# Designs tried in a protein design run: peptides against a protein of PDB entry 8BZL. Part 310

Target 1, 228 residues: chain A of PDB entry 8BZL
Amino acid sequence: SYDRAITVFSPDGHLFQVEYAQEAVKKGSTAVGVRGRDIVVLGVEKKSVAKLQDERTVRKICALDDNVCMAFAGLTADARIVINRARVECQSHRLTVEDPVTVEYITRYIASLKQRYTQSNGRRPFGISALIVGFDFDGTPRLYQTDPSGTYHAWKANAIGRGAKSVREFLEKNYTDEAIETDDLTIKLVIKALLEVVQSGGKNIELAVMRRDQSLKILNPEEIEKYV
Target 2, 242 residues: chain B of PDB entry 8BZL
Amino acid sequence: SRRYDSRTTIFSPEGRLYQVEYAMEAIGHAGTCLGILANDGVLLAAERRNIHKLLDEVFFSEKIYKLNEDMACSVAGITSDANVLTNELRLIAQRYLLQYQEPIPCEQLVTALCDIKQAYTQFGGKRPFGVSLLYIGWDKHYGFQLYQSDPSGNYGGWKATCIGNNSAAAVSMLKQDYKEGEMTLKSALALAIKVLNKTMDVSKLSAEKVEIATLTRENGKTVIRVLKQKEVEQLIKKHEEE

## One batch from the design tools (peptide; made by RFdiffusion4, then SolubleMPNN)

Design b1_p27_8_s3 (from b1_p27_8, 10 letters changed)
Fold by OpenDDE base, seed 1:
Structure b1_p27_8_s3 (fold): chain B 228 residues (1-228), chain C 242 residues (1-242), chain A 27 residues (1-27)
Amino acid sequence: as target 1 above (228 residues)
Amino acid sequence: as target 2 above (242 residues)
Amino acid sequence: MTAEEAEAIFAASTPEDVAKYAEKLYY
């Protein structure tokens, strides 16, 4: 059967390993990204951390550079590989071009990496999707999404992981210019979107906020509760 | 269906990596290893299964490996795979030391090996390593540390954890008895004996069947010590008296 | 454990038996 092989086309034109990698993404907890006027926000469903586990080592949101951060859904180990490569590329770009990457540039790099793994006979696809947010050097907020196939697009708002469908449906209805008029409203929109799929309120949500000319800020639970 | 069981690590229709999961199952049948983080040190305790009369017990460590002056690990799973991975850990640590003239940070060593493990789950012609590891260490960044890694290339930091046979039961016991912020190395040793006594498939716990290593700081230096059999006997005796 | 012992476990295991590990692989 063609689905037993490496990533090859089936007779009907399917790339089964890519499709199955997308199923791996759906096993991940939900992540949501929203682009505001002068803010980008990532919200994620927190994984239940074992009582004796160090929370520091359980991360769904990470910085790629000072101006770019990423949330992922899917295989944790695969995500680490992608994150590390992206970080190296960000530093390389700063060194060679003497400017930070644009959000589109690093997204395209990640997408190209993923795509190569779908075309190599000796590799399986990455089992992750990513939401990549940040600011370009001109101060423009950006949000991109990429999937295991290596496709990527710019978004106003999007979601990945197990609850992504419900979250996207919510965002399609509620993402308006009024809903993102302020930074606080944008944060509230992300929280409300996550609450469509996350139980037990703000305690199970992690939020990352990047404002123009500011570093990535991870909100503490008390800060999150102010928006709930 | 067993359709995805025998070939290169590929995704199932449900997005699962069966070969990785099978490796984790195999590890569940291996000898038990415990790790416990204390305020003043960190320890590994491992089940010794292969007791051969011709082995020199004084120098023999079956499951606990010194990686460098600041780190040690214990292994559960396929012995041959463990030997390859522990050797790689030593090489990574040594190369770092030579390059930077300082010891590799604990988490960085763990992640370097985890990247190798992950690669063996993604590249064709390779199988996952049938090994989980517990890492103990000290560095100037985070102090005493305990990590666990699995065949997928995932890892996590822990206050206390267990791998191998009856690991779920051991973790439950650790969860019940571990007091965050109050754990001394002495109490951690006692807890390790308590958990091993309940989780090892032996009628009576004996010092010959248990390896224990402690990692402490003395005069600004890391000290990794494998407990002598007599010391382990005393720990077992104390437990039996309680 | 030996590689042979691991192989024996693999041969006896089914995807259903190992489903408990799946949750550990994803976030």
Scores: peptide ipSAE 0.425, ipTM 0.794, DockQ to the pose 0.837
Fold by OpenDDE base, seed 3:
Structure b1_p27_8_s3 (fold): chain B 228 residues (1-228), chain C 242 residues (1-242), chain A 27 residues (1-27)
Amino acid sequence: as target 1 above (228 residues)
Amino acid sequence: as target 2 above (242 residues)
Amino acid sequence: MTAEEAEAIFAASTPEDVAKYAEKLYY
């Protein structure tokens, strides 16, 4: 059966392992990204951290560089590999080109990495999607999404993971120029979007904010509650 | 469907990795290992199943391995896999020390092994390691630390956790009795005995069936010590008197 | 445990038996 091999084409042209990797992504906790005017915001559903688990080691939002951060959905161990490769590339780019990566550049790098894992018969695809946000050197806010296939697109707003459908439906209705007119409104939009799928209020949401010419800021629970 | 339960680690139609899940099931049948983080140290407690009188006592421990001067680990799962992984941990730590002239940070060592584990879940012709590990350590960055890793290459830091047989019940008990911020190494040892007494499939807990190691700091140096049988006996006795 | 013991567990296990571990793989 063609679907039992590592990533091969079915007779009807399907890459089943890629499709199944996309199903793995849907098992991940929800992540949301929104591009504002001068801000990018990532929000994630906090997986219930076991009472005895160190929260420091459970991060769904990570910095790739000073100007780029990423949220993911899917296999946590797979995500770590991608994050590490991306971080190395960001640093390498700074050294070789003497400029930070553009958000598109690092997205393309990640996408290419994923794609290679879909083409090798000796590897399974990465079981992750990612939302990559940041600022280009010119100060332009960017949001990109990648999936297990290695495709990527630019977005104004998007969501990945188990609640992505509901969150996207919310964003399609509520993402307007007015809704992102200010940084605070943009943050509120992300929170409201996540609350569509997160049962408990602000306690189960992690938010990361990157403003123009500023470093990534992870909001504490108290800061999040101000927007609820 | 059993269609995707072959030894090749591939995604099922539902996005599951059955071989990784099967490896985790196997670990659930292994001897229990506990880790508890205290304010003044960290400990590992492991069930010793192979009590053979002819075993050479020269071994530091059956299930607890010293990795370097600042770290130790315990293993649950396939012994042969555990030997490979513990050796790899030692090599990684040694290479780091040689390269940077300082000990490897605890989390970095854990992550390095977890990347290897993950690779064995993604590359063809490989099977997942049938091993979970608990790591205890000290470094200058985070002080005393406890980590857990599984066959997927996932890991996390913990205040207290358990792997192996009856791990879920043990974790539940730890959640009930662990007092955050107030845990001394002494109280952690008592808690370890309490949990093992309830989770080990033995009628009576004996010192011969339990290995305990502590990691402490003395005069600015890490001290990893395996408790003597007499010390473990005293802990068990104290528990029985309460 | 030995590799043989582990293999015996693998052979006896079904996807339904190990479904409880699926949640640990995803974040």
Scores: peptide ipSAE 0.358, ipTM 0.762, DockQ to the pose 0.855
Fold by OpenDDE base, seed 5:
Structure b1_p27_8_s3 (fold): chain B 228 residues (1-228), chain C 242 residues (1-242), chain A 27 residues (1-27)
Amino acid sequence: as target 1 above (228 residues)
Amino acid sequence: as target 2 above (242 residues)
Amino acid sequence: MTAEEAEAIFAASTPEDVAKYAEKLYY
């Protein structure tokens, strides 16, 4: 059966392992990204942390560099590999080019990494999609999405994971210039979008905000509740 | 479909990694290991299934491994896989110490091994490690710590957790009895005995079937100690009197 | 658990047997 082969086409032109990796992404916690005017916002559905689990070790949003952060859906261990390689590349770029990476550059790097794992014999695809947000050195906010195939695109807003369809449908209806007119409105838009699929309000949301010329800020539950 | 459970780890149509799931199932049949974080220390308690009278007591334990001066781990699963992983942990810790002239932070050691585990789930011709680990440690960044890792390369920090046989039941009991912020090492030891008594497939808990290690700080130094059989007997006796 | 026992589990287990882990594991 062609679906047992990692890097071969089926007779009908399918790469089944890539498609199945996309199914793994659909099992992941929902993540949403929104590009505002001078802000980028990532929101993630918190998996119910077990009572005795340390919340510090349960993170779905991470910094890649001072100007770039990433949320992911799918296999957590796969994501860690991608994050580590991306961080190394960000530092390498600073050393060699003497400037931070653009959001597009690091997205392309991640995408190329993923693509190689779809084409290299003896490797399975990464079971992750990622939302990558940040600011270019010129102050332009950016949002990119990658999938297990290594494809990437720029977005105004997008979602990944189990609730992605419903969240995207919400964003398609509600993403307007008025809805992102202010930082607070942009944050509210992300929260409202996640609430389409997340129960029990702000307690089950992880939210990260990056403003122009500012570092990544992860909001605490109390800060999130102010927007609910 | 059984065609997706080959030794080469691939995605099923549903996005599952069956070899990882099967490794987790295998771990479920291994001896129980508990970890409990306290305010003044952290402990591992493990079921000893292989009682050999000729075991040299000089060894740290059957299931608990000292990794460095500040960390230890317990294993549930395939013994040969456990030996490979524990050796790798020691090597990683030693290389870090040599490179940076300070002990490796606990989470960094856990993460480094988890990246290896993950690789064995992604590369063809490799199978997942059939091992889950509990890690206990101290570092200057987070103090006393307890971590759990599984065959997928995922990990998490815990206040208390369990791996191996009857782990779900053990975790339920820990959730019920663990008092956040009020847990002393003494209370943690008592809790470990209580949980093991209920989760081990034995009619009566005996000290010969239990290994316990504690990690504490004394005079600014980490102390890792395996409890003597007599000490474990006293803990069991105390539990039976309550 | 021995390597042989683990291999036997890998060979004999069905997706249904291990399905209970799928939701809790690595997503």
Scores: peptide ipSAE 0.029, ipTM 0.588, DockQ to the pose 0.737

Design b1_p27_8_s3 (from b1_p27_8, 10 letters changed)
Fold by OpenDDE base, seed 4:
Structure b1_p27_8_s3 (fold): chain B 228 residues (1-228), chain C 242 residues (1-242), chain A 27 residues (1-27)
Amino acid sequence: as target 1 above (228 residues)
Amino acid sequence: as target 2 above (242 residues)
Amino acid sequence: MTAEEAEAIFAASTPEDVAKYAEKLYY
């Protein structure tokens, strides 16, 4: 029945389709985000690339704009839709408002999009959570998370995907002002956090760094190994 | 879990999209299609299952579709769905050409269709397309390219891959025999025949059961050519002699 | 493959039968 394509409340008040979408997120590769003092860092567990697969087409961290990056966990195709919508909004905002989006603004946009898919008849929730990092135009580093429900929160550090629990536990113990005192320490924290769930080696980690007033930098495996 | 196998794509309690998975299973029963990227070209090879003498031979290919001057695709899955998607690909490519006065980049065309596929997995009253595609193309950005897309709207670039029946076995063979950096179109054709011979559920590979298209660059122009039956016969014969 | 064939496969398939594809859907 097509009537099942409705996110409805259960008798106990649950939105099961949203909860089930969260289960889809838990099947996704682990992503971690950390806000430093003057840096934001995203790390993602690399999926094993098949021998004959072009690695270029397997990206887990993407830019939404020059000042905003996103990592996600869950359904890859769903993520692409969200990314595309977000990119369009970022460009539209620049044209209309003459300023880049704030990280909160674009997060709210994404969250609103997700929320609509939890309430609209004939739509299922997006099966993705996202970590959105970047800098506001005032130079403030930001980290946000969104989930399938369309909720969003600001974080100092967070993780999503299959290893998120272990990574979060690590971050709760190890995220201190001292641990993020420098850019390098912040990067190291992200790598260490991912290594809680990723089998050893910089080869299995994708890492993106955005420093204040700098563009997104994706670290190569050799650069990552320096921090291991 | 069986309660979530309805035509409306919804999440299972485990976070699975069963309609997408079922579509992928259905594709596994379709005729084999493979793609191989070479240094000097890219090819598609597809199993032709519908061999009827009364079919009008005027058709370019049963399973290989020219999308524009720079791209072609092969399809595994529901024929009607394939026709819809290939038509959409052509329309997207034409709209881009009109808008930008240049051919659509290969990955952009693939992505555009994948977004449509994804939508059919998310909107009620829709079912996933029961189709996987292999795309071959050339553009000025990345040169020769091979892509695969599935009913979920996922895609990836490949050096060699296979969809449809016995695709896993084919991929394994491709992994073994594909020589990175040394693959010529000639060697790719030979490899295609080798893999098809082993993966097609036929006693003997025949040219009538195989469609092959090559995409090359000649004098700064893309050339998409479907091999003639005689050419395929020669490839098969050569393989049998080895 | 025809639509009828696909529908037949859908009807016959179980979640266990297609579980091998599940990992491909996620990132």
Scores: peptide ipSAE 0.047, ipTM 0.617, DockQ to the pose 0.824; fails the geometry check

Design b1_p27_8_s4 (from b1_p27_8, 11 letters changed)
Fold by OpenDDE base, seed 4:
Structure b1_p27_8_s4 (fold): chain B 228 residues (1-228), chain C 242 residues (1-242), chain A 27 residues (1-27)
Amino acid sequence: as target 1 above (228 residues)
Amino acid sequence: as target 2 above (242 residues)
Amino acid sequence: MTQAEADEIMAKSTPEDVAKYSERLYY
């Protein structure tokens, strides 16, 4: 029945459920991604964790594979579904193709998943955007962004979530070849970008760094403070 | 406005899932459930509301469910939804055990159910489950654990938490009295009674209105025990004497 | 609950009444 269609075109050509899913993304805390020369960095605004809550169960940055990391903004439960499917795909790819996924490949997979949820009757869009960073097997650093519509693009730097506009404006002004000349400068750029919207400095920031031929590293608060 | 209130699995113009939020509100009217993590164990304490004199069998636990040998849960919300979800938890746990020949890790069981809950918020023709759960468990990876999940399919680990009626007040009390790193199961039991006594809408806390389960490790085995009414009475009495 | 009572609840209640839960859903 027509009543089962969740995502339908308006007479003026809008997909309102997709647009509203974008509003759900804006309710998420800010995430930023920056591609350096030989580094990719994700920075996120930490959600205030309740005093008695276990912080380990509150993750905004997650590994999809050894060479790919993702940050999201929006519905936490929706993100978990996407992450799990992406992880399965990464492992499947390793088994079938005998190589790790490219960052583009897994981004396209996630984007296709999201797109299907915009076109399938009886499914709402995912209420998440994602920043996907990593290294291709050839050692090329990559940054992609995907949204609830299933669109995706490659970026040098980008941001998602509630503070994304301010962070993007900062990045547009400050992302230069000089600003990413070194790994440390790239990390500093991410921190500075997040500080546009995050109060109280390093305590409310989480950073994930992936360098060429290295595993994902989550920086501790003390390590972050060294860059501030 | 009403279009978004009455339809499941749609975003509001603000990006909200109203039916999920309404399900969470419904849970606020359910009986109180507490979970407290201690160094030597973890406990659930739940308000027992359905005391009918004509019940033929004294249900040992109305709100506390054993899931497997290493995990139990308590439920706040719609009883029928709770029964479905607790059954699913048991099935998931058994399937894992059969597949891997070891007990499912606590967080994996919680996550598996949360994925089901999430699906009921995303697939049309389904309503959210009107249920929040507290999970207690032990596994070899993280030891004693306490989790909470809600109708959205979100979950988190906790040292202490509360769901159901007056949960916000209970959580505030837990935050005040919970001593990190120093919590024994004995002190946790006392804290549970203290919090329930203040948060339950009863003039006097009675053992008939409270269910308590503890999860401990004895000789390398998990022991899940529902406290006897007499044991609960002693805990209440001890609290009244303090 | 009568249908009339239900209708009254539906008429009086707003999504803002449950907005406190919204923050829990997002990160």
Scores: peptide ipSAE 0.387, ipTM 0.819, DockQ to the pose 0.449
Fold by OpenDDE base, seed 5:
Structure b1_p27_8_s4 (fold): chain B 228 residues (1-228), chain C 242 residues (1-242), chain A 27 residues (1-27)
Amino acid sequence: as target 1 above (228 residues)
Amino acid sequence: as target 2 above (242 residues)
Amino acid sequence: MTQAEADEIMAKSTPEDVAKYSERLYY
């Protein structure tokens, strides 16, 4: 069967393993990213943690460097591999170029890594999409998305995971210059977008905010409730 | 036998490379790209399929990539594969420039990439690239040039050609309407619009769904220009009036 | 467990038997 083969073309020109990896992404909880004027915001649907499970071990948002963070949807173990590779590259870039990576640079690195796993017969595609946000050294806010194929694009706003379609439809209607006029409005936009798919309101949302010349801040539940 | 089409690129009993053929089939589902060589320039015209409101970049071009000061390409096929190949083209061109202190000749750049494509059809553990490219360029050896390459690593020079969706029909139309020796860039632009209007599966051709780049020579320098939406709109309007 | 015993278990396994683990793999 073509669908069980390592990533090869079907007779009709499909890469089934890549398509199935995209289906794996849809099994992940929803993540959303929005670029504001001087802010980038990641919002994620929290996964229910078992009573005896350590919450610190369940992260959907990860820092790649001081100026870049990533949210993912899909296979958690695959995400760990990508995150670790990206972190090493960020450090290597600082050592060799003496500047932090641009958000585009690290996105392209991740995308190239994913693409290579679609072209080697000894490997399967990564079952993850990622939203990568941060600031370039010139202070420009950036948002990128990558998928299992290794495709990447820059976005004003986007979503990945199970509820991504509904969240994107919301963002297409509600992303305006007025809606991102302030940092608080941008955060509110992300929360409203997630509430389209998250049932239990603000309690099941995690938010990460990066402002110009500031470190990544993860909002606590009390801070999130102020925006709801 | 299914054995020959479900694994790494190997020969069938009939001597066919099924994975290469299937990669070509994948390209057939991509948006249409046209190239036309004129006496005073060369152009690429491509279909835009993905118009998303939330995209950050007002992409001047989705499918047309500047490679260096003297060359550009258009891509049909898998986007991620295309990104890898276009980056490689830029690297090859830059390395040549650094080594020889002159721009790489157009055909040499095309050949270098085609060798890479071919290798991905011959070595185990690799699949073919699901990408065809059109290349436009100028060099001092052959002047204005148009090339096409496919997943096999095969390439050729063309006066006019098409890749992607409905490429066969487009090529047929180009063969009928292309006048050798009489093709101006202006007439080539008109021909591109005519062919796209017939080959794109759209009820009405709109400027938002078409990107066009021209390569010309001005004062001994190559100029690569992406047409503005308004310019494309004027070309479409002119075609509708004929 | 012998290979034969393992093979018998695998032969009797249904997708429903392992479906509970799938939710743990995705985030």
Scores: peptide ipSAE 0.164, ipTM 0.541, DockQ to the pose 0.103
Fold by OpenDDE base, seed 1:
Structure b1_p27_8_s4 (fold): chain B 228 residues (1-228), chain C 242 residues (1-242), chain A 27 residues (1-27)
Amino acid sequence: as target 1 above (228 residues)
Amino acid sequence: as target 2 above (242 residues)
Amino acid sequence: MTQAEADEIMAKSTPEDVAKYSERLYY
């Protein structure tokens, strides 16, 4: 009976809808984030786009602001809501505080939004996890993860979605100071991590790179192939 | 047990939204709608099921709705839900026009409705809309556009697609016959008739059972035209001669 | 279609029958 109610505790203290929202995340394709020295990289498993579908409308990576980018895994429509709210907050912050958001600030905002949806009887949780990367105004690269519960943490590297376990295991073994010594090595690390779960090599990978004092760059397939 | 089939859209143990998926299944039994993007225009073609003798012969579109001067949509699913959503689309477009003194971009109108659809999948006491939509439009940003949205609030841009009954078969046919970069509106109309003839459960395709609208640009203005029955008859006749 | 018609279809459907739509909802 408890599993039929939105945001209620089971007798053993479980929030079933939050746990099930985490299962929704696992239905999403894999995303990986890595923080380098002067770079942040998001890599995603590209969803198979139908032949007649416009690729422009299929995005797993999006900018939240000039200094912040996000990848998600899970329900696409839920992600759009979170992205839109985050974008509005980024702009609002610029207007009210006269500075761009820190990566932590916007992560906390997203986390708080998600948490509220886990506590309201009138709402189901968001079926998404997110990797949020960017640079603070001082030039510090940041990577955060958030889940359907509204929990968030800072990471050196992490993964979400279907293949996240395997990718995390790879990163735990291969994330070293040497592996992120250069921007190119950091990008290579992301690609190698994704290749643990992505079939057909670089053709099914999308990469976003943000370097210090630079705008978000989405790598084209030819650029990705240079790192494979 | 159908424990998660409650009126409230909640996650199953597997992370699924059954109510959304059920709505999509219901839409799969609705009348067929297809959209095709061409280089010089975009079209919607829809199955007309309600042919009642007492219907006024006044040429009305049952499934194709003009949204504004630059956009139209076609609907598959629950008629009452479709009426609510098409009205909301018109209101959103009008509010934008009044606020910004320019037409709403096509994708922005689509996303605005998709956010409403999504909300009906996340808020308690609401059910998903039992409607999928095809949108055709023109704007200065992307030119001619075709979009599809579903009950989840997900959407995508398409070169050609289909919703409703036999949509999977129609999409397969479109995939085979659609020539990227070479599609004229004339060829798109012919393709639409070809696909409908094969996917509609009718012995013979007739102009009475098909609604077609085209969106073109003439002298820097968008023209949305519902084809006359005679024009549709000619398209069908041409197809039968091939 | 009417709401009643849709309700009849949904009432006959099982989670297994509609699993094909799941791939469209997630990324």
Scores: peptide ipSAE 0.477, ipTM 0.817, DockQ to the pose 0.841

Design b1_p27_8_s4 (from b1_p27_8, 11 letters changed)
Fold by OpenDDE base, seed 3:
Structure b1_p27_8_s4 (fold): chain B 228 residues (1-228), chain C 242 residues (1-242), chain A 27 residues (1-27)
Amino acid sequence: as target 1 above (228 residues)
Amino acid sequence: as target 2 above (242 residues)
Amino acid sequence: MTQAEADEIMAKSTPEDVAKYSERLYY
């Protein structure tokens, strides 16, 4: 039985542990990313935080650097490892190259890290997908997605996690140049997309917005309600 | 179905890590540990199961470990695994102090151990640690803190939580009785006794079966104190009178 | 316990018995 080994090829060419790691991602709550004209927006389904849990320690969206943020879906502990490695790389890049990373660069770094964990027989794949958004130094907004295999692609809009299929279907229908004409419209698009899978409305949504030449802003619930 | 549960920690076809889940089940059989955050302190309350007259005296506590001057933890799960992790926590804290000439922030210590735990779920030839921990601490950044970590390497901050035997029931009771923003250390101690009395599989709660530690700030210093048996007896008595 | 007792436990145990913990691992 070939699927009992760590990450090895099946006779038909499958990497079962990578495929199964993709199933782990689907157990995560939904995250959505949208690239606007001069804005990038991440939206996530909030996990029901236990009443007595500190919300500060429950993060689905995190900054990697001043110009880059990431949302993930899948294994929380795995995500922390990837985030920490990415943050170190962002800082290292600033020190060595004297410029912030491009969104593509840090995405490729994360993807390479994931890929290495699929090739070693001594390691299982990371059980996470990530949406990575930010601005390049030239002010270009970027959105990338990575999966457990270490593949990555640039997107206009995408979703990961449990409700990703429904959210993607919505985005395929509703992502137009008109729908992202303004920052506010772009934010509204993300909210509408998340509402396809989030049952309790705006209270269970977290939104992070990065505008050109601005730092990451996490919207408070009141700010989100203005767009609903 | 059992194809993925008896080997190293790998993904099942549905994306589960069975060995991590089994480690969590093992913790459910351990003695109960509670943590409660108050405005003026934080406490750990732990079930003491190994009550034997011939057991040598423990200097601090059997189930509550001082990590440094500003942090303590309680453990639920495999004792040998707990000893390894507790020692590692002390080493991490000490190395940080030596390197930076200041105590390690509470969350950083928790995270450092959680990264180790996570690694034992991802690297081949290793099994998950069969241990959950509650951490109490104080630092200059966030003040009094309570954290919980599990075998996955996941952690979270809490106002009140429970690990070990009957933890789900304990957490439910804590949710009902915990008053956010109004919790004093005194009220937290009373709540701890109340919850332990209901969750421990004992006919009557006795002071010999409960260890309680408090972490407070006095004159700008952290004070970690294990309650004396007489103090615990008084808390139990007070609860029985209510 | 004997090896036979251990084998019996392993034979009866299923991953579904611990499925309640699965939700805690993912976000």
Scores: peptide ipSAE 0.360, ipTM 0.803, DockQ to the pose 0.439; fails the geometry check

